Peptides against a protein of PDB entry 7PB4. Designs and how they scored, part 197

Target 1, 105 residues: chain A of PDB entry 7PB4
Amino acid sequence: KMLNIKEYKEKLLSTLGEFLEDHFPLPDRSVKKKKKNIQESSVNLITLHEMLEILINRLFDVPHDPYVKISDSFWPPYVELLLRNGIALRHPEDPTRIRLEAFHQ
Target 2, 218 residues: chain B of PDB entry 7PB4
Amino acid sequence: DALQMAVGYFEKGPIKASQNKDKTLEKHLKTVENVAWKNGLASEEIDILLNIALSGKFGNAVNTRILKCMIPATVISEDSVVKAVSWLCVGKCSGSTKVLFYRWLVAMFDFIDRKEQINLLYGFFFASLQDDALCPYVCHLLYLLTKKENVKPFRVRKLLDLQAKMGMQPHLQALLSLYKFFAPALISVSLPVRKKIYFKNSENLWKTALLAVKQRNR

## One batch from the design tools (peptide; made by RFdiffusion4, then SolubleMPNN)

Design b2_p15_7_s3 (from b2_p15_7, 7 letters changed)
Fold by OpenDDE base, seed 2:
Structure b2_p15_7_s3 (fold): chain B 105 residues (1-105), chain C 218 residues (1-218), chain A 15 residues (1-15)
Amino acid sequence: as target 1 above (105 residues)
Amino acid sequence: as target 2 above (218 residues)
Amino acid sequence: IKEELEVLEEIFRRL
């Protein structure tokens, strides 16, 4: 029973990862190095999968404060996507913090 | 150049604590408006000003005026559009600015140099259909972007669910008709054969400017 | 694990 749940979880994670890659890829930052010193912030954007992992882990690791601070690695369209789909919520007092919705409660 | 000074003002902000901040802002805004409507803007100028309009650096009235004059001389960079979508999502722009942006994007769609990166945003735009204010314009955008590869069962389900909630909206029916064209097996529902696809005339704001751009690019 | 699974399933449904 427990093995089957773990295996199912891993399969679901894999399938979700593939789905996210196929349907919600990061845009290729065509950093055409034209020489202009636009410090395009060298901040590496994380994938939607990685963002969800962070949110899920925070929900289970710190259930009393499940909020994650939005960093520069969080691509704004992904944040908007999660909020719009009701997957994440903004902190009521701090719009720079988001949490995963507690679907298990 | 007066335009370069105006763009520089919006990019860098006021250099001096001018007592007439509002007059200076209005002067530069009028400069941008005049050049944009007469000649169009260079792709680089659109890149800068579009980000400013969506970043929340200025008030909604200023942002709206900037966005209304995002008229290309020749082309708009797809990179500018991708960056603009990012700024749109930061939450510093008004709902009206978001609507105006999608209207602009639809109106200027043919002047965007490439579509590869914009096509990667398909899933994001599709999720934006849930916004009642955006939905008509997002449907039109998706109608322009949709390829056979984008027509998936889960998206069909979402569109049908949305139709059940919103009713038989002309813009939603137009998109569903396109989906049925690409994947007839996924849409069992009898859609009225609309011979004419009717989207809200998003182009009306730029009709004269678009004609001028097309004439310059001939 | 069960709770995590439920969360994943719901995320997938909402996407």
Scores: peptide ipSAE 0.648, ipTM 0.929, DockQ to the pose 0.403
Fold by OpenDDE base, seed 1:
Structure b2_p15_7_s3 (fold): chain B 105 residues (1-105), chain C 218 residues (1-218), chain A 15 residues (1-15)
Amino acid sequence: as target 1 above (105 residues)
Amino acid sequence: as target 2 above (218 residues)
Amino acid sequence: IKEELEVLEEIFRRL
């Protein structure tokens, strides 16, 4: 039973990763490196998979404070997607913090 | 150039602590409006002003007026649209600004230079169907974006579930009809044969401007 | 592990 759960978890993670890549890819930043010194803060955006991983890990590692601060690496459409689908919640007092919804409770 | 000064004012903000901030703002806004409706704006000007309109730097009235005059001289960069969608999600713009943006996006769709990056946003736009205020305009946008590859079983299910909740909305029926066209096996439900695809007339705000843009690009 | 699996399944369903 436990082995089957681990194998199923791994398969689900893999399938989810593929699904996220196929249906929610990051837009290619056309690096039009036009040389203008605009410090477009080259903040590397993380994938939706990585964002979910951070949120899941925080929920299980720190269940009493499961909130993650929205960094510049969080692509705003992904944040909006998670909120709209009820996957994540904003902190009621700090809109810069989000948590994964506790689906297991 | 008066337009460059106006764009620069919106980009950099008011340089001088002038007591007449509102008069200066109105002057520059009128300059942008006049040029946009007469000649259209360059892609670079649209890029700057679109971000300003959605960033929450100015009040809702100003943002609305800026967005209403986002009329291209020739083309709109897809990069500007992708950036605009990002700003839209930061939560500093009003719900009315969001609706206006989607209306603008539908109206200006043909003037966007490329669609490749916008097509990558398909999943994001599809999730926005759950917003009752956005749903009619998002359906229209998705109708324009949808390819056979986007028609998946899970999206069909979500559309049918949405229809069950919202009822048989004309815009939703239009999108479902397109889905059935691309993937008839996924949609067993009898859709009413609508002779006319009906979307809310999003283009009405820009009808005269769009005609002028098409005439300049011929 | 079971709780994590339930969370993953629910995320996938909501996407």
Scores: peptide ipSAE 0.650, ipTM 0.930, DockQ to the pose 0.404
Fold by OpenDDE base, seed 4:
Structure b2_p15_7_s3 (fold): chain B 105 residues (1-105), chain C 218 residues (1-218), chain A 15 residues (1-15)
Amino acid sequence: as target 1 above (105 residues)
Amino acid sequence: as target 2 above (218 residues)
Amino acid sequence: IKEELEVLEEIFRRL
């Protein structure tokens, strides 16, 4: 029974990963090599998959404070996507923090 | 030139706490407006000013005016659009600014140099259909972006669910008709053969400007 | 694990 749940979880994670890559890819930052000076800090954006993993892990690791601080690695359209789809919620007092929705409650 | 000074003002912000901040801002804003409507803006100027309009650096009135004058001389960089979408999501712009941005994006769509990266945003735009204020314009944008490969069963379901919730909106019908064209097997629903896809011709705030751009690029 | 699975399923449904 546990093995089947683990295997199903792995398959679901893989399928979700593929789905996210296919339908919600990061934009290719055409690093126009030109002018050095705008510190558009090449902040490494994380994938939507990685973002969800962070949110899921936080929900289970710290259920009493399941909020994650939005870093510069969080692509704003992904944050908006998760909020619009009811997958994530903003902290009511701190808009820089988001949590995964507690679907199991 | 006066335009470079104006763009530089918006980019760098007001240097000194001059007592005449508002007058200076208005002067530079009028400079940008005048050049944009007469000649259009360079892609680099649009890149800078579009980010400013969406970043929340200035008040909604200023942002609205900047966004209304994002008229290209020739082309808009796709990168500027991708960056703009990011700024739009940071939450520092008003709902009206978001609507105006999508109206602008639809109006200027043909002047965007490439569509490859914008097409990667398809999923994001599709999720924005749930916003009642954005929905008409996002439908129009998606109508312009949609390829056969974008027409997926899950998106068809979402559109039908949205139609069930919002009713038979002309803009939804337009998008659904396109989906049916690409994937007739996915849409069993009899769509009224609306021959004329009337996206709200929102009086194209840029109609005159777009004509001028087309004339300059001939 | 079951709860995590339920969360994943719901995320996938909402996407």
Scores: peptide ipSAE 0.654, ipTM 0.931, DockQ to the pose 0.375
Fold by OpenDDE base, seed 5:
Structure b2_p15_7_s3 (fold): chain B 105 residues (1-105), chain C 218 residues (1-218), chain A 15 residues (1-15)
Amino acid sequence: as target 1 above (105 residues)
Amino acid sequence: as target 2 above (218 residues)
Amino acid sequence: IKEELEVLEEIFRRL
C-alpha cells in the first residue's frame, strides 16, 4: 500500500512537472547582450514546479506559518497564476507573503 | 532632445531640488504625449516608459497618461511586452491600468515585432479569464494568440465552465468558436453561427494614432 | 504522503 502511494506520488510529480513545462514555461530571457546597462539583475527565476514545491513543503513543514516570502526569484506572472487559480493565497496583512491553499482542510 | 530629457526624467525620477515638481512632471509628460501622438515612440522609449507606467513609480493618473501614449513609431519589442506583464503582476498598478494595458496590447498587437515569447504567456493569459474586468479583453487577446497547439481539453473544459458561470458572453463565444475551428471534436456544444465576432473595440483610444503609424510604415 | 498526494492532485486540477 505505502509503496504504491509513493510510486503514484512520484508519477504524479513527474506528470505535473511535464505539464508545467509544456503549458507554463518561463519566457526565454534572451539577454540580448547589447551593451546598454540594462542591469536586468541576473535574478535567476525559478520554475513554476520549483515554486510549487517550495509552497507545498512549507505547508507541511511549518503548518502554523505556511507562508513563503515572495523573493525576486518568483516570476510575478507565476504568483498571479497561482492566486487566480486558487492554488495560493496572499497573506491578508503582508502582500509579500503567499501560502499554498489548504485543500486538505 | 526634449524627448530624451523627458524619458530621462521618468526613468531617473524627479530630482529632489526642484520646488516645482508638478510643473516639471507635466512638462515632460506633455513632451512624451506630443511626440508619441505625432511621430510615435522608438521601441527603446516604449520599453522604458511602459515599465515606468506599470511599476507604480508614479500615481495612477500619470501612469494612465503614459500608457495611453505608448504608440510605436515602427515596432514594439516583444521583450517589452513580457516585462510589462511581469510589472502588471507585481500589484503596484491599479485595476484600471491592467484593463488599459490589455486594451493597449490588443490595439498594438500587430506592431509587436515577434510573438514567440508572448505565446509562452498563453497559459497565464488564459488564467486571467477569471477576472471579470479583464475577461473581455483577454478573450480578444487569446483570439489573436490561439493556435491549434493551445486548444487542449482542459482549456475547453475551463472555457465551458466559465461560460456556465458568466453566461453566453459574445467574447467567450468568439473564443469558443475559434477553439471549435481548431478542435471540433473537443466541443460537442452547438455554438450559434455568429457571422460577426464581437469584441469590445479596444483600439478606439488609439484609432487615429494607429492609422498614422500604418501610413508611416508604408 | 496521502495528504501530499491530495494536494498535488488538487493543484493539477486547478491548473
Scores: peptide ipSAE 0.654, ipTM 0.931, DockQ to the pose 0.374

Design b2_p15_7_s4 (from b2_p15_7, 9 letters changed)
Fold by OpenDDE base, seed 1:
Structure b2_p15_7_s4 (fold): chain B 105 residues (1-105), chain C 218 residues (1-218), chain A 15 residues (1-15)
Amino acid sequence: as target 1 above (105 residues)
Amino acid sequence: as target 2 above (218 residues)
Amino acid sequence: LKEELEVLEAIFEKL
């Protein structure tokens, strides 16, 4: 039973990853290399998959404070997507923090 | 030139020392408006000003006026649109600004230089259908973006669920009709054969400007 | 693990 659940979880994660890559990819930022001086902070944006993993892990690792601080690596459209779909919630007092929604409640 | 000074003012922000901050702002805003409506703006100017309008750097009235004058001389950079969508999601702009942006995006759609990256935003735009204020304009945008590859069973289900919630809205029906065209097997429901697809005329605000842009690019 | 699976399923349904 546990093995089957683990295998199913891995399969679901893989399928979710593929789904997210297919339907919610990051836009290719053509880093116009040329104008040196605008430190567009080369903050590498994380994938939606990685963002969800962070949120899920935080929910289970720290259930009493399941909030994650929105970093510069969080692409704003992904944050908005998660909020609009009811997958994530903003902290009521700190809009820079988000949590995974408690679907099991 | 006067336009460069105006754009530079918005980019760098007001110099603290000016007692007449509002007069200076109004002067520069009028400069941008005048050039935009007469000649259009360069792609670089639109890139800068569009981000400013959505960043929340200025008040809603200023942001609205900037967005209304985002008229291209020739083309709009796709990169500017992608960046703008990011700023839109940071939550520093008003709901009215968001609506205006989508109206602008639909109105200016043909003047965007390429669509490859905008097409990658399809899933994000589709999620925005849940916003009642945005829904009519997002449907129109999706109607312009939708390819056969975007028509998936889960999206069909979501559109049908949305239709069940909101009723038979003309903009939803237009999008569903396109979906049925690409994937007739996914939509068993008899959609009324609408000979004319009616979206809200988002273009009305820019009608004269769009005609002028088309004439300059001929 | 079951709870994690339920969360994943719920996310997938909401997307």
Scores: peptide ipSAE 0.595, ipTM 0.925, DockQ to the pose 0.374
Fold by OpenDDE base, seed 2:
Structure b2_p15_7_s4 (fold): chain B 105 residues (1-105), chain C 218 residues (1-218), chain A 15 residues (1-15)
Amino acid sequence: as target 1 above (105 residues)
Amino acid sequence: as target 2 above (218 residues)
Amino acid sequence: LKEELEVLEAIFEKL
């Protein structure tokens, strides 16, 4: 029973990862470094999978404060996607913090 | 030139010393508007001003006026559109600005130099169908973007669920008809054969400007 | 583990 749940979890994670890669890829930020000093801060964006992993881990590791601070590595369209789909919520007092929705409560 | 000074003002912000900040802002805004409607803007100018309009740096009235004059001389850079979508999601722009952006994106779609990166945003735009204010314009955008590869069972389900909630909206029916064209096996529902695909094109704020751009690029 | 699975399933359904 426990082994089957673990295997199912791993399969679901893999399937989710593939789904996210196929349907929600990061834009190719191959901004041609033309010469001008546009300090486009080479902010390394994380994948939607990595973003969800951070949110899930925070929910289980710190359930009394499940909020994650939005960093520059969080691509704004991903944040909007999660909020719009009811997967994440903004902190009511701090719009720079988001949590995973408590689907199990 | 006057346009470079105006763009520079919006980019760098008001220089502290101007007693008449509002008059200076209005002067520069009118400069941008006049050039945009007469000649169009360069791709670089659109890149700068589009980000400013969506960043929340200025008030909604100013942002709306800037966005309304994002008329290309020749082309719009795809990179500018991708960056703009990012700014749109930061939450510093109004709902009306979001609607106006999608209207602009649909209106200017043919003038965007490439579509490869915009096509990667398909899933994001599709999720935006849930916003009632955006839905008509997002349906039109998706109608322009949709390829056979984008027509997936889960998206068909979502569109049918949305139709069940919103009713048989003309814009949603147009998108569903395209989906049925690409994947008839996924859509068992008899869609009314609408001979005319109807998007709210009648209210194109840029109709005259688009004609002028097409004439200049011929 | 069950709770994590439920969360993953819910995320996948909402996407």
Scores: peptide ipSAE 0.596, ipTM 0.925, DockQ to the pose 0.387
Fold by OpenDDE base, seed 4:
Structure b2_p15_7_s4 (fold): chain B 105 residues (1-105), chain C 218 residues (1-218), chain A 15 residues (1-15)
Amino acid sequence: as target 1 above (105 residues)
Amino acid sequence: as target 2 above (218 residues)
Amino acid sequence: LKEELEVLEAIFEKL
């Protein structure tokens, strides 16, 4: 029983990852390093999958403070997507912090 | 060049010491407006000014005026649009600026040099259908972007659920009709045979400018 | 583990 749940979780994570890659890919920033000092934010954006993993892990690892600080690696359209779909919530007092919605409550 | 000085002012921000900050801002804004409506702006100028308009660096009135004069001389860079969508989501621009941006994006769609990266944003735009203020314009944008490969069962379900919630809106019906055209097997619901697709005329604000751009690029 | 699975399923449904 426990093994079957673990295997199913792994399969679901894999399927979710594929779905996110297919339907919500990061835009290819053509790093045209044209020399002009446009600080193209050299910040490595994380995938939507990685963002969700961070939020899920925080919810279970620190359930009393399940909020994650929005870093520069968080692509703003992904944050908006998660908020719009009711997957994440902003902290009521700190708009720079988001949490996964507590679907199990 | 007066335009370069104006763009440089918006990019670098107001230098501290001028007692007449508002007059200087208005002068540079009028310079940008005059050139944009007369000749259009270069792709590089649009890249800079579009980010400024959406970044929240200036007040809503200034941002609105900048966005209204984002008229290309020839083309708009796809990269500028992708960056703009990112700024739009940071939450430093008003709801009215968001609506205006989508109207602009629809109006200027044919002048965007490439569509490959914008097509990758399809899922994001589709999620924005849930915003009642944006929905009419996002439907129009999706109508322009939608290819057969974008028509998926889960998106059909979401559109039908949205229709159940908000009613049979003309813009939503237009998008559903396109989905049915590409994938008739996914839409069992009898859509009224609309002979005419109707969207809000987002381009009306730029109608004269768009005609001029088309004439210059012929 | 069940709670984690429920969260994953809920995310997948909302996307």
Scores: peptide ipSAE 0.594, ipTM 0.925, DockQ to the pose 0.357
Fold by OpenDDE base, seed 3:
Structure b2_p15_7_s4 (fold): chain B 105 residues (1-105), chain C 218 residues (1-218), chain A 15 residues (1-15)
Amino acid sequence: as target 1 above (105 residues)
Amino acid sequence: as target 2 above (218 residues)
Amino acid sequence: LKEELEVLEAIFEKL
């Protein structure tokens, strides 16, 4: 039973990852290397999969403060997607923090 | 030139020392408006000003006016649109600005140089269908973006669920009709044969401007 | 693990 749950979890994670890659890919930032020194801070955006992993891990690792600070690596459309779909919630007092919704409670 | 000075003002922000900040802002805004409606804006100018309009740097009235004059001389860069969508999601934009942006995006769709990266945003736009204020315009955008590859069973279900919730809206019916065209096996429901597709933006704010752009580029 | 699974399923359904 436990082994089956673990295997199912791994399969579900994999399937979710594929789904996210297929349907919610990051836009290709054509880094037009125009030499002008506008340090567009090449903030590496994380994938939606990575973002969800962070949120899930935080929920289980720190259940009393399950909030993650929105970094510059968080692509704003992904944040909006998660919020709109009811997957994540903003902290009521700090809009820079989000948590995974507690679907299991 | 006057336009470059105006764009530079919006980009760099108001210089603290101007006693009459509002008059200066209005002067530059009028400059942008005048050029945009007469000649259109260069892609680079649209790139800058679009981000400004959506960044929340200025008040809603100013942002609305800037966004209304995002009229291309020739083309809009796809990259500008992708960046704009990002700014739209940062939460510094009013609901009215979001609606206006989608109206603009639909109106200007043909003038966007490429659609590849915008098509990658399909999933994001599709999720925005849940916003009642955006839904009509997002449906129109999706109607323009939808390829066969985008028509998936889960999206069909979501559209049908949305229709069940919102009723048989003309814009939803238009999108569902397109979905049925691409994937008839996924949509078993009989869709009413609509002789004409009606989207809320049939009377867009840019109709005259778009005609002028098309005439200049012929 | 069950809770994690439920979370994953819920995420997948909501996407």
Scores: peptide ipSAE 0.596, ipTM 0.925, DockQ to the pose 0.403

